# Peptides against a protein of PDB entry 5EFW: the designs that were tried, part 64

Target 1, 141 residues: chain A of PDB entry 5EFW
Amino acid sequence: TTLERIEKNFVITDPRLPDNPIIFASDSFLQLTEYSREEILGRNARFLQGPETDRATVRKIRDAIDNQTEVTVQLINYTKSGKKFWNLFHLQPMRDQKGDVQYFIGVQLDGTEHVRDAAEREGVMLIKKTAENIDEAAKEL

## One batch from the design tools (peptide; made by RFdiffusion4, then SolubleMPNN)

Design b1_p18_4_s1 (from b1_p18_4, 8 letters changed)
Fold by OpenDDE base, seed 3:
Structure b1_p18_4_s1 (fold): chain B 141 residues (1-141), chain A 18 residues (1-18)
Amino acid sequence: as target 1 above (141 residues)
Amino acid sequence: DEEIEKRIEEFLKKIKEL
């Protein structure tokens, strides 16, 4: 689809299914993480976590899902081959016209280091804008 | 598994015009 070909790293998940599985992924996300689409569809995104992933940060993500809110964090993720990267991650709910949560949008910005200050602010602005663009695109159909 | 496939298809149908 055209949505899959957007040159941003993102997934759509379905909180109405057990364990909030991935139901959609961009081509860029597959390239970043080194997984095929078949390997990730139907799975919870926790397969990106590993030994050095901060458990407290993961809990913030879980809390946002449970509370149906947005969150922005940085955490260590792993590719299929085991390569570590810093993921500046933004998650937000996708709501229907009645205001009910239907999906979550997850946007990833990869980096070689934990970003701070101006670089972090710029990255946050970028991934939030990306999430909003995806939300609007999906709602208009 | 079957339910996941159904939900994937529903989402793809929703975005087919994109």
Scores: peptide ipSAE 0.434, ipTM 0.875, DockQ to the pose 0.634
Fold by OpenDDE base, seed 5:
Parts: sequence; structure tokens; C-alpha cells
Structure b1_p18_4_s1 (fold): chain B 141 residues (1-141), chain A 18 residues (1-18)
Amino acid sequence: as target 1 above (141 residues)
Amino acid sequence: DEEIEKRIEEFLKKIKEL
């Protein structure tokens, strides 16, 4: 689909299924994480976590899912080969016309370093705008 | 998982023109 080919790292997850599995991923996300589409569809995105991933930050993500809210965090993630990267991550619900949550949009901005200050603010604006664009695109149909 | 496959298909149908 054209959506898969958007040059941004993102996934769509389904909170109406057990453990909120990934049901859609962009090509860029697959390239970033070094997984095939078949390897990740139907799985919870926690496979990106590893030894140095901050558990308190992970809990913030879990809480956002449970509370059906958005969250923006920065955390260590791992590729399939075990390469660490800093993930500036934004998650937000995709709601229907009635306001009910149907999916979540997760957007990843990867980096070799933890971003701070102006760079972090710029990254946050970018991934939030990306999530909104995806949400709007999905609602057009 | 049949339910996962069903939901994937539903989403793909939703975005078929995207």
C-alpha cells in the first residue's frame, strides 16, 4: 500500500486484540529494526526492548495504552542484530467517529545519541506531526 | 491466529486506497 511506503518509521497496533499486537508496519520501520514484516505482524512491539531499555519508560508506554492516551518518550531499543539505538517514540490512539479507540499509531525517530534541548523538541514535533498525518490518512477511507 | 489475520485484513481494506 502507499501507507506502507511512507518514508517514516511507524506501526499500527490493535488494542482490541490480546497484548496490542502490531497489525501494520511501514517499510522504513522494517529497515530500521531489521525485521521482516512476517516476523513482526501479530506481535507486541516489546521485542524492540532489551537489557538497557529503561523499565520505568516502558511502564509509561503501557500506562498510555491502558488509559487510551498519547505518550512521548525516549528509550533504548534494539534491532534484530542487537544494535542499540535511541528511539524518540510517540504513541497515540486512532479513534473512530464516536471517539472510541480502534488502533494505536506508534512513530519512531531513531538516533545514535540521546537527543536533548532543541533537537529533542524538533524530533517531538516531527513524530507528532507524522502520527497526525497517518491518523488523517487512515480516516479518509 | 485467525483473529489477528482478520484484523489485519480489515485494516488493509480500510486503507486500500492509501
Scores: peptide ipSAE 0.422, ipTM 0.873, DockQ to the pose 0.663
Fold by OpenDDE base, seed 4:
Structure b1_p18_4_s1 (fold): chain B 141 residues (1-141), chain A 18 residues (1-18)
Amino acid sequence: as target 1 above (141 residues)
Amino acid sequence: DEEIEKRIEEFLKKIKEL
C-alpha cells in the first residue's frame, strides 16, 4: 500500500487484540529495525527493547496504552542484529467517531544519540505531526 | 493466530485506497 511506503518509521497496533500486537508496519520501520514484515506482524513491539532500555520509560508506554492516552519518550531500542539506537517515540490512539480506541499509532525517530533541547523539540514536533498525518490518512477511507 | 490475521486484513481493507 502507499501507506507502507511513507518514508517514516511507524507501526499500527491493535489494542483490541491480546497484548496489543503490531498489525501494520512501514517499510522504513522494517529497514530501521532489520526485521521482516512477517517477523513483526502479530507481535507486541517490546521486541525492540533490550538490556539498556530504561524500564521506567517502558512503563510510561504501557501506562499510556492502558489509559488509552498518548505519550512521547526517548528510549534505547535494538535492531534485530543487536544494534542500539535512541528512539524518540510517540504513541497515540486512533479513535473512531464515538471516541473509542480502535488502534494505536507508534512513530519512531531514530538517532545515535539522545537528543536534547531544540533537536528534541523538533523531533517531537515531527513525530507528532507524522502520527496525525497517519491518523488522518487512515480515517479518510 | 486467526483473529490477528483477520484484524490485519480488516485494516488493510480499510486503507486499500491509500
Scores: peptide ipSAE 0.439, ipTM 0.876, DockQ to the pose 0.707
Fold by OpenDDE base, seed 1:
Structure b1_p18_4_s1 (fold): chain B 141 residues (1-141), chain A 18 residues (1-18)
Amino acid sequence: as target 1 above (141 residues)
Amino acid sequence: DEEIEKRIEEFLKKIKEL
């Protein structure tokens, strides 16, 4: 689909299923993480975490899912081959016309470094805008 | 998982025109 070909790293997850599994992934996300689509669909995105992933940051993500809110964090993630990267990650709920959460949109900005200050603000703006664009595109159908 | 597959298909159907 055109959505899969969006040149951004993102996934769609389904919180109405056990353990909030990934149900959709962009081609860019697969390229970034070095996984095939078959390997990630139906799985919780925690497979990207590893030894240096900050547990308090992971808890912030979990809390946002549980509370059906958005969150933006930076955390260490790992590719399939074990390469570390800093993930500037934004997550937000996708709601239906009644306001009920149907999905979550997760957008990833990869980097070799933890970004700060202006670079962080720019990255946050970018991934939030991306999430909104995905949400809007899905609602227009 | 059958339910996961079903939900994937539902989402794909939703976005088929994208």
Scores: peptide ipSAE 0.416, ipTM 0.872, DockQ to the pose 0.699

Design b1_p18_4_s2 (from b1_p18_4, 7 letters changed)
Fold by OpenDDE base, seed 2:
Formats: sequence, C-alpha cells, structure tokens
Structure b1_p18_4_s2 (fold): chain B 141 residues (1-141), chain A 18 residues (1-18)
Amino acid sequence: as target 1 above (141 residues)
Amino acid sequence: MEEIKKRIEEFLKKIKEL
C-alpha cells in the first residue's frame, strides 16, 4: 500500500487482540530493524528490546497502552542482528468517531546517541506530526 | 493467528485508498 511506503519508521498495533500485536509496518521500519514483514506481523513490538533497554521506560509505554494515552520516550532498541540504536519513540491511540481506541500508532526516530534539548524537541515534533498524519490519513478512508 | 490475520485484512481494507 502507499502507507507502507511512507518514508518514516512506524507500526500500527491492535490493542483489541491479545498482547497488542503489530498489524502493520512501514518499509522503513523493516529496514531499520532488519526484520521481514512476515517476522513482525502478529508479534508484540517487545522483540526490539534487549539487555540495555531501560525497564522503567518500557513500563511507561505499557502504562500508556493500559491507560489508552499517548507517550513519548527514548530507549535503547536492537535490530535483528543485535545492533543497538536510540529510539525516540512516540505512541498514540487511533480512535474512532465515538472515541474508542481501535489501534495504536508507534513512530520511531533512530539515532546513534541519546538526543537532548533542541534536538530532542525537534525529533519529538517530527514523530508526533508523523503519527498525526497517519491518524488523519486513516480517518479519511 | 487467524484472528490477527483478519484484523490485518480489516486494517488493509480501511487504508486501501492510501
């Protein structure tokens, strides 16, 4: 689909299914993470976590899912080959016209280092805008 | 797996014009 070809790292997950599995992934996300689409679809995104992934940050993501809220965090993730990267991650619910959560949008901005201050604010603005664009595009259909 | 497949298909149908 054209959505898969958006030049941003993102996934769509379905919280109405057990363990909130990935149901959609962009081509860029597959390239970043070094997984095939078949290896990812139907799985919880926790396969990106590893030894140096901060568990308190992971808990913030889990709390946002459970509370059906948005969250923005920065955490260590791992590619299939075990390469570490800093993931500036934004998660937000995709709601229907009644306000019920149907999906989550997860957007990833990768980097070699933890970003701070102006660079972090810029990255946060970018990934939030990307998530909003995906949400709006999905609502127009 | 079957339910996941159905939900993937549902989402893909929703975004078919994107």
Scores: peptide ipSAE 0.304, ipTM 0.823, DockQ to the pose 0.653
Fold by OpenDDE base, seed 5:
Structure b1_p18_4_s2 (fold): chain B 141 residues (1-141), chain A 18 residues (1-18)
Amino acid sequence: as target 1 above (141 residues)
Amino acid sequence: MEEIKKRIEEFLKKIKEL
């Protein structure tokens, strides 16, 4: 099924609520980030940012939300314990049948290193396909 | 996988109702 092909690390956010809070987080996302579901729900995903997170990359994410567009970036994120990881991140709007943005889908691919070249291209294809699978699954219900 | 799938389905149903 479409749902069986969804990768593990994702969130859904609600841009219609103040500060675009997380309204759903996958179990794998919780495991990756070391947070409980209760610690995450209702919060903006910026709690993953830290000292070495590139502010220009964060601005690209913010601009994509504001402009209701997709974005793919790679940035340093931090777990609850302060462990750094490279997040290959894809964000895209989930639209209703009228084309209006209802939610955003955020997909994370974690790594110990900044991925380049073929590995980056493969990771980008993977996280984009995951986001599409989530969007399709939502439309099938 | 099956439990995660169930949780996603339940959430997506909730989304559809909103």
Scores: peptide ipSAE 0.231, ipTM 0.770, DockQ to the pose 0.081
Fold by OpenDDE base, seed 3:
Structure b1_p18_4_s2 (fold): chain B 141 residues (1-141), chain A 18 residues (1-18)
Amino acid sequence: as target 1 above (141 residues)
Amino acid sequence: MEEIKKRIEEFLKKIKEL
């Protein structure tokens, strides 16, 4: 689709299904993570976690899902081949016209290091703006 | 699997890409 070809790393998940599975992924996300679309659709995104993924950071993501809120964190993720990367991750709910949560938007910015200060602020602005653009595109159609 | 497929189709329909 046109949405899949957006040159940003993102997924859409459905919290109304058991275990909040991925229902949509960008081509860039598949390239980053080294998975096929068939391997990830219908799965919870926790397959990106591994031995060095901070459990307290994972709990922050889980709490945001359960509370239907947005969150921004940095965590270690793993590709299919086992390569580690730092994921600057933003998650936010996509709401309908009544204000009910329909989906979650997850946006990933990858790097070789944990980013701080100005670089972190710039990355956060980028992934938040990307999530808002996806949300608006889905509302206007 | 069938329920997930339906939800994907519903989302794609919402974005007018079916």
Scores: peptide ipSAE 0.308, ipTM 0.827, DockQ to the pose 0.541
Fold by OpenDDE base, seed 4:
Structure b1_p18_4_s2 (fold): chain B 141 residues (1-141), chain A 18 residues (1-18)
Amino acid sequence: as target 1 above (141 residues)
Amino acid sequence: MEEIKKRIEEFLKKIKEL
């Protein structure tokens, strides 16, 4: 499929299913996280969290899902092998023509280090633009 | 954009068949 080959780290989740599971993941996301597609499809993305993941940041993500809003955060995530990385993460709802939430788009910046200042701003712009591009592409279907 | 669209279509089609 062509969507999986987009050279951006992203997932699509379905909040209408129990526990908002991942229904789609890019190849880049699989490479970043060291999981197979089979290992992650149908699961909530919380498997990326670990001991050093800030729980207040996780709550912001949960609150955004519950409130059907967008959020942008940085948090520690873990690969399958247990490697820590800083995830500059953007989440936004994908809405239908009626305004009802159909999916969430989650975009992850490639980065092993916490990004600050200009690099953070650039990263935020990039992941937001990526999410919008995915949303537009999905709405045209 | 077309490539993304095609794959989302394939994906949405696959989900509807699930």
Scores: peptide ipSAE 0.201, ipTM 0.736, DockQ to the pose 0.074; fails the geometry check

Design b1_p18_4_s3 (from b1_p18_4, 8 letters changed)
Fold by OpenDDE base, seed 3:
Structure b1_p18_4_s3 (fold): chain B 141 residues (1-141), chain A 18 residues (1-18)
Amino acid sequence: as target 1 above (141 residues)
Amino acid sequence: MEEIEERIKEFLEKIKKL
C-alpha cells in the first residue's frame, strides 16, 4: 500500500487483541529488522528484544501501554540475524472520536550508538512528528 | 497527506472486514 511505502520505520499495534500484536508495518521497518511481513504480523514487538535490552526501559514501554499514554525511550534491539542497534523509540495511543484507544503507533529511529543532547532532541522531534502525521491521517476516518 | 489518509482509511476498512 502507499502507507507501507512511507520511508519511516513504524508499526501499528492493536491493544484490543491479546498481547497487543503488530497489525501493520512499514517496508522500512521490515528492512531495518530483517523480518518478512508474514513473520511479524500478529506478534507482539518484544521479538526485537535480546540479552542487552534494558529491562527497566522495557517496563516503561509496558507501563505506557497499560496506562494508555505516550512514551519515548532508547533501547537495544536486535535484527533477525542478531545485529544490535540502538532504537530511539516513540509510542503513542491512537484514539477514536470518543477518545477510546483503538491502536498504538510505534516509530523507530535506528543507530549504532546511543544518541544524546542535540542529536537526541532532533531524533525525538522527528519520530514524534512521524507519529502525529500517522495519527492525523487516521483521524479523518 | 491526502493519499496517506485515503490509504489508512482503506486499510482500517479492510481490517474491519477481516
Scores: peptide ipSAE 0.235, ipTM 0.739, DockQ to the pose 0.070
Fold by OpenDDE base, seed 4:
Structure b1_p18_4_s3 (fold): chain B 141 residues (1-141), chain A 18 residues (1-18)
Amino acid sequence: as target 1 above (141 residues)
Amino acid sequence: MEEIEERIKEFLEKIKKL
């Protein structure tokens, strides 16, 4: 689809389905994570976690989903081949006109290294702006 | 921006039909 070709790492999840599965992923996300679309659709994004993934950071993501809020975190994730990368991750709910959560938008920064200071701030601004652009495009429907 | 918005629009239209 034309959406899959957006040159940003993102997923859309459906919290109305059991275990908040991925319902959409960009081609860039598939390239980053080394998974096929078939391997990830219908699954919870926790398959990116591994031994060095900080459990307190994972809890922040879970709590944001449960509370239907946004969160921005940086955590170790793993590709399909087991390669570690630092994921600067932003998650936010996509709400309907009534304010009910319909989906979550998850955006990942392009990068394998832990980002700090100005680079972290820039990355956070970028992934938040990407999520807002996705949300706005979704609301125009 | 416009290309991303249009692409997301097309996707959500497809999801609504699923």
Scores: peptide ipSAE 0.253, ipTM 0.750, DockQ to the pose 0.063
Fold by OpenDDE base, seed 5:
Structure b1_p18_4_s3 (fold): chain B 141 residues (1-141), chain A 18 residues (1-18)
Amino acid sequence: as target 1 above (141 residues)
Amino acid sequence: MEEIEERIKEFLEKIKKL
């Protein structure tokens, strides 16, 4: 499928279901996070959060979902084994032809360090472009 | 849970057609 060809870390969530659960995850996302598909489908993506995850940054993600807007943030996430990584994260709504939100697209760029300056700008451009490609691939859903 | 499982299944079936 077109979505399966996108070799990036991403999830699709359904805000029309209780607690905006993950309904799709890329193979790369499963590899990054060390979870099986069965372990994460139907769950909210907050299982990636841990002790050093900035709660103000998490609130920005929540506010974007509640307001049906996009957001780009960088936060500490954790794999299943407890390994920390810096997640340059982009979230945007997937809208139907009427402009109504049907899903959210979440794209993750992982790194060992917090990225700044030119590297951050490059990463942001990459994850935004990836989200647009996913949106285009999912227009037939 | 049943509604979520059904919704996931429906979504996966849609993706398989793309």
Scores: peptide ipSAE 0.292, ipTM 0.825, DockQ to the pose 0.940
Fold by OpenDDE base, seed 1:
Structure b1_p18_4_s3 (fold): chain B 141 residues (1-141), chain A 18 residues (1-18)
Amino acid sequence: as target 1 above (141 residues)
Amino acid sequence: MEEIEERIKEFLEKIKKL
């Protein structure tokens, strides 16, 4: 689909299913994480977490899902081969016309380092704008 | 598994025009 070909790292998850599984992933996300589409569909995105992933940051993501809110965090994630990367991650709910949460949009910006200050602000702006563009594209259908 | 596959399909059908 045109959505899969968006040159951004993102997933769509379904909180109406047990454990909020990934139901869609961009080609860029598959390339970043070194997983096939078959390996990730139907799974919770926590498979990207590892030993150095901050548990307080993971709790913020869980709390945002439970409260049906957006969150932006940075956390260590791991590729299939075990390579560490810093994930500047934004998650937001995708709502229907009634305002009910149907999906979550997760956008990832990968980096070798934890970003701060101007670089963090720029990255946050980029991933938020990406999430909004995905939400709009999915609503116009 | 079937429910997830159905929901994936529904989403893909929704975005098929994209």
Scores: peptide ipSAE 0.340, ipTM 0.831, DockQ to the pose 0.716

Design b1_p18_4_s4 (from b1_p18_4, 7 letters changed)
Fold by OpenDDE base, seed 2:
Structure b1_p18_4_s4 (fold): chain B 141 residues (1-141), chain A 18 residues (1-18)
Amino acid sequence: as target 1 above (141 residues)
Amino acid sequence: MKEIKERIEEFLKKIKEL
């Protein structure tokens, strides 16, 4: 689909299903994570977590899902082959016209190191703008 | 499994209509 070909790392999840599974993944996300689409669809995104993933940061993501709010964090994720990367991650709810949460949009910006200050602000701006673009594209459906 | 598949298909169908 046109949405799959967006040159950004993102997933869409369905919080109305048990364990908020991934229902959509971009081609870039598959390339980044080294998983096939079949390996990802229907699974919770926690498979990206590993030994060095900060559990307090994971709790912030969980709290945002439970509270139906947005969150931006930076955490260690792992590819299928076990390669670590810093994920500057933004999550936001996709709401219908009534304001009810239908999906979550998760956008990932990968890096070799933890980014700070201006680089972090730039990355946050980028992933938030990407999430908004996906939300707008999905509302036109 | 079936419900997840149906929801994925529903979402993909929605996207294809754009």
Scores: peptide ipSAE 0.305, ipTM 0.822, DockQ to the pose 0.673
Fold by OpenDDE base, seed 3:
Structure b1_p18_4_s4 (fold): chain B 141 residues (1-141), chain A 18 residues (1-18)
Amino acid sequence: as target 1 above (141 residues)
Amino acid sequence: MKEIKERIEEFLKKIKEL
């Protein structure tokens, strides 16, 4: 689809299914993480976590899912080959016309370091804007 | 597995014109 070819790292998940599995991923996300589409569809995104992933940060993501809220965090993730990267991650609910949560949008900005100050603010603006663009594109259908 | 596949197909059908 045109949506898969958007040059941004993102996934769509379905919280109405057991364990909030990935139901859609961009080509860029597959390239970043080194997984095939077949390897990730129907799985919870926790396969990106590893030994150095902060458990308190993971709990913030879980709390946002459970409370149906947005969250923005930075955490260590791992590719299929075991390469570490810093993930500036934004998650937000996608709601229907009644206001009920239908999906979650997850957007990833990768880097070799934990970003701070101006670089963090710029990255946060970028991933939030990307999530809003995906949400609007999905509402027009 | 069947239920996940159906939900993926529903989402892909929704975005087919994108």
Scores: peptide ipSAE 0.307, ipTM 0.813, DockQ to the pose 0.680
Fold by OpenDDE base, seed 1:
Structure b1_p18_4_s4 (fold): chain B 141 residues (1-141), chain A 18 residues (1-18)
Amino acid sequence: as target 1 above (141 residues)
Amino acid sequence: MKEIKERIEEFLKKIKEL
């Protein structure tokens, strides 16, 4: 699909289903994480977390889902092979015409290091713009 | 599992029109 071919790391999740599972993933996300589409669809994205993933940061993500708000954080994630990466992660709700939350859009920017200052601001701008573009593309359907 | 699969298929059907 045109959406799958977006050269960005992203997932769509469904908070109306038990445990907010991934219902869509970009090809880039599969390449980044080293998982197949079959291995991730229907699962909560927490399988990317590991020993060095900050639990307070994970709580911020959970709180944003529970409160139906956006959040931007950096956290350590792990590929299928166990490689660590820094994930600059943005999550936002996708709302219907009535304003009800239907999905969440999760966008990932991977890096070898925790980004700060200008690099963080640039990365945040990029992943937020990506999420808005996905939301717009999905609403035009 | 059935409900998740159906919701995935519905979303995929929606985006295939893109």
Scores: peptide ipSAE 0.306, ipTM 0.826, DockQ to the pose 0.763
Fold by OpenDDE base, seed 5:
Structure b1_p18_4_s4 (fold): chain B 141 residues (1-141), chain A 18 residues (1-18)
Amino acid sequence: as target 1 above (141 residues)
Amino acid sequence: MKEIKERIEEFLKKIKEL
């Protein structure tokens, strides 16, 4: 089954290209965000941000990219139609056999509400495990 | 644009076998 059909919201980005553009997106991500694949490929994922997106949280994501580290945050994102959702977001580097960063994996868990406590912990475990599964699948090639 | 397209195509080619 192609990575596109994994029933999880995720993107792959290429930090070796200017502005770390999306180079791959799951079908679920397209459905969530209401964008076509053509509309998002080659773009930075910041198009999901809007007026109520916390800029300090966005800076944490940028810092993780720049430092080649993982990050987990929860932030307001917007669909193409302008619908707000809470995105429990996990980002991690995909490294080659030498340990060099080749890509980033971004996994999104959407919700109508900001998740807390046990629900947040469960969501974090889910999106982290999803990112690891994608990393493993992509390394087999 | 060309470089982005090439990188997308390379990645898609890689994952088509998954």
Scores: peptide ipSAE 0.285, ipTM 0.806, DockQ to the pose 0.690

Design b1_p18_5_s1 (from b1_p18_5, 8 letters changed)
Fold by OpenDDE base, seed 4:
Structure b1_p18_5_s1 (fold): chain B 141 residues (1-141), chain A 18 residues (1-18)
Amino acid sequence: as target 1 above (141 residues)
Amino acid sequence: TADKKFFEEVRKKIKEKL
């Protein structure tokens, strides 16, 4: 499918199901996080969080979901083996033809350090564009 | 598990839509 050909780290979640589980994950996301598809489908993405994950940043993500808005943040995430990475993360709702939220698109850009200024701006542009591409693909546009 | 099968069905529906 068009969506499968997008070679970026992303997930699609379903807020209409209990605890907003992951219903789709890209191959790149699986490689990044070191999980199999079976291990993550049906789970909330919070399994990526760990001891050094900033709880205030997590709250921003939760608020965006509850308010059905987009958000862009950087936070510490962990792979299955326990490796830390800085996740430049963008989340946005996917809406139906009526404007109602059907899904969320989450896009991850990984790095070994927290990025700022020009590097952050470039990363943000990339992950936002990726999210839009996924949204268009999901809508068959 | 039944739970995993349910989410695989959801995934299948998304794949069919996309």
Scores: peptide ipSAE 0.109, ipTM 0.733, DockQ to the pose 0.083
Fold by OpenDDE base, seed 2:
Structure b1_p18_5_s1 (fold): chain B 141 residues (1-141), chain A 18 residues (1-18)
Amino acid sequence: as target 1 above (141 residues)
Amino acid sequence: TADKKFFEEVRKKIKEKL
């Protein structure tokens, strides 16, 4: 499928289901996070959070979901083995032709350190473009 | 689990539509 050809870290979630669970995860996302697909599907993405994950940043994500808006943040996430990584994260709603939110697209760009300045701007452009590509690929949903 | 199977089916449906 077109979606499977997108070699990026991303998930699709369903806000119409309880707790906005992941309904799709890319192979790259599974590799990054060290989880199997079976471990991921049906879960809220909060399992990536850990002790050093900034709670205020998490609240920004929650607010974006609640308000059905996009958000771009950078936060500490954890793999299944407990390895920390900096996640440059973009989330945006996938809307139908009527403008109603059908899904959320979450795109992750991983790094060993917090990125700033030009590197951050480039990363943001990349993950936003990726999200748009996923949205376009999934437009028939 | 039953829930996991459900979401796998959802995933399949997504793939079928793409």
Scores: peptide ipSAE 0.107, ipTM 0.714, DockQ to the pose 0.080
Fold by OpenDDE base, seed 1:
Structure b1_p18_5_s1 (fold): chain B 141 residues (1-141), chain A 18 residues (1-18)
Amino acid sequence: as target 1 above (141 residues)
Amino acid sequence: TADKKFFEEVRKKIKEKL
């Protein structure tokens, strides 16, 4: 299925720790970004940003974290080797039973180009569904 | 399904890490 073909690139971050570090990364995320797990755990995900990353888009992500809301954006990211990719990125809070934010879920869909219109809508639906599935999986622990 | 198996694995990994 289309959903089965999506690369499940995601991280979980802890906003209760200084600078909202990555505390979990999927194997696919490591493959995409060319980093080892040891290189990224405990770090803020901003190491993926580079010269062509839109700073206004980055501010939208920061604002969503600060306001404890979800956001969906497209931005240029870089692998460890310096390869550029377009990241269709979705971030949402993971809340406990009391409604308090415990973590953030970040889901990445990579591409060689900025996606528009129907392709963008499809990608957004896929990464949002992935985020919800991660949230459900975490709540059943 | 492939997705179900993946998220079962994710749940296991999250439980082990957190």
Scores: peptide ipSAE 0.150, ipTM 0.740, DockQ to the pose 0.084
Fold by OpenDDE base, seed 5:
Structure b1_p18_5_s1 (fold): chain B 141 residues (1-141), chain A 18 residues (1-18)
Amino acid sequence: as target 1 above (141 residues)
Amino acid sequence: TADKKFFEEVRKKIKEKL
């Protein structure tokens, strides 16, 4: 679809379904994580976590979902083959016209290294802007 | 699996609404 072909790493999840599963994933996200679309859809994104994923960071993500707020963090994720990568991750709710949360948009910065300082700020701006673009694109499909 | 089929159906419905 047009949404899936956006050249950014992102997923859309449905918090109204059990365990907030991924319902959409971009082609780039699949390439990054080495999963097929069929392997990802219907699963909670926690399958990307592994031994070196910081649990406190994961808790921040969980809290943002529970509170229906946005969050931006960096965490170690793992590809299907077990390769580690640093994920600069932004999550925000997608709301309907009434203001109710329908979905979450998760955006991942491309790259395998931890970003710091100016590079981090730039990356954060990029993934936040990407999330807004996805929000608009999803509403206009 | 039954769960997988369910989520695929949900996905299709969402695609129609998005």
Scores: peptide ipSAE 0.088, ipTM 0.699, DockQ to the pose 0.085

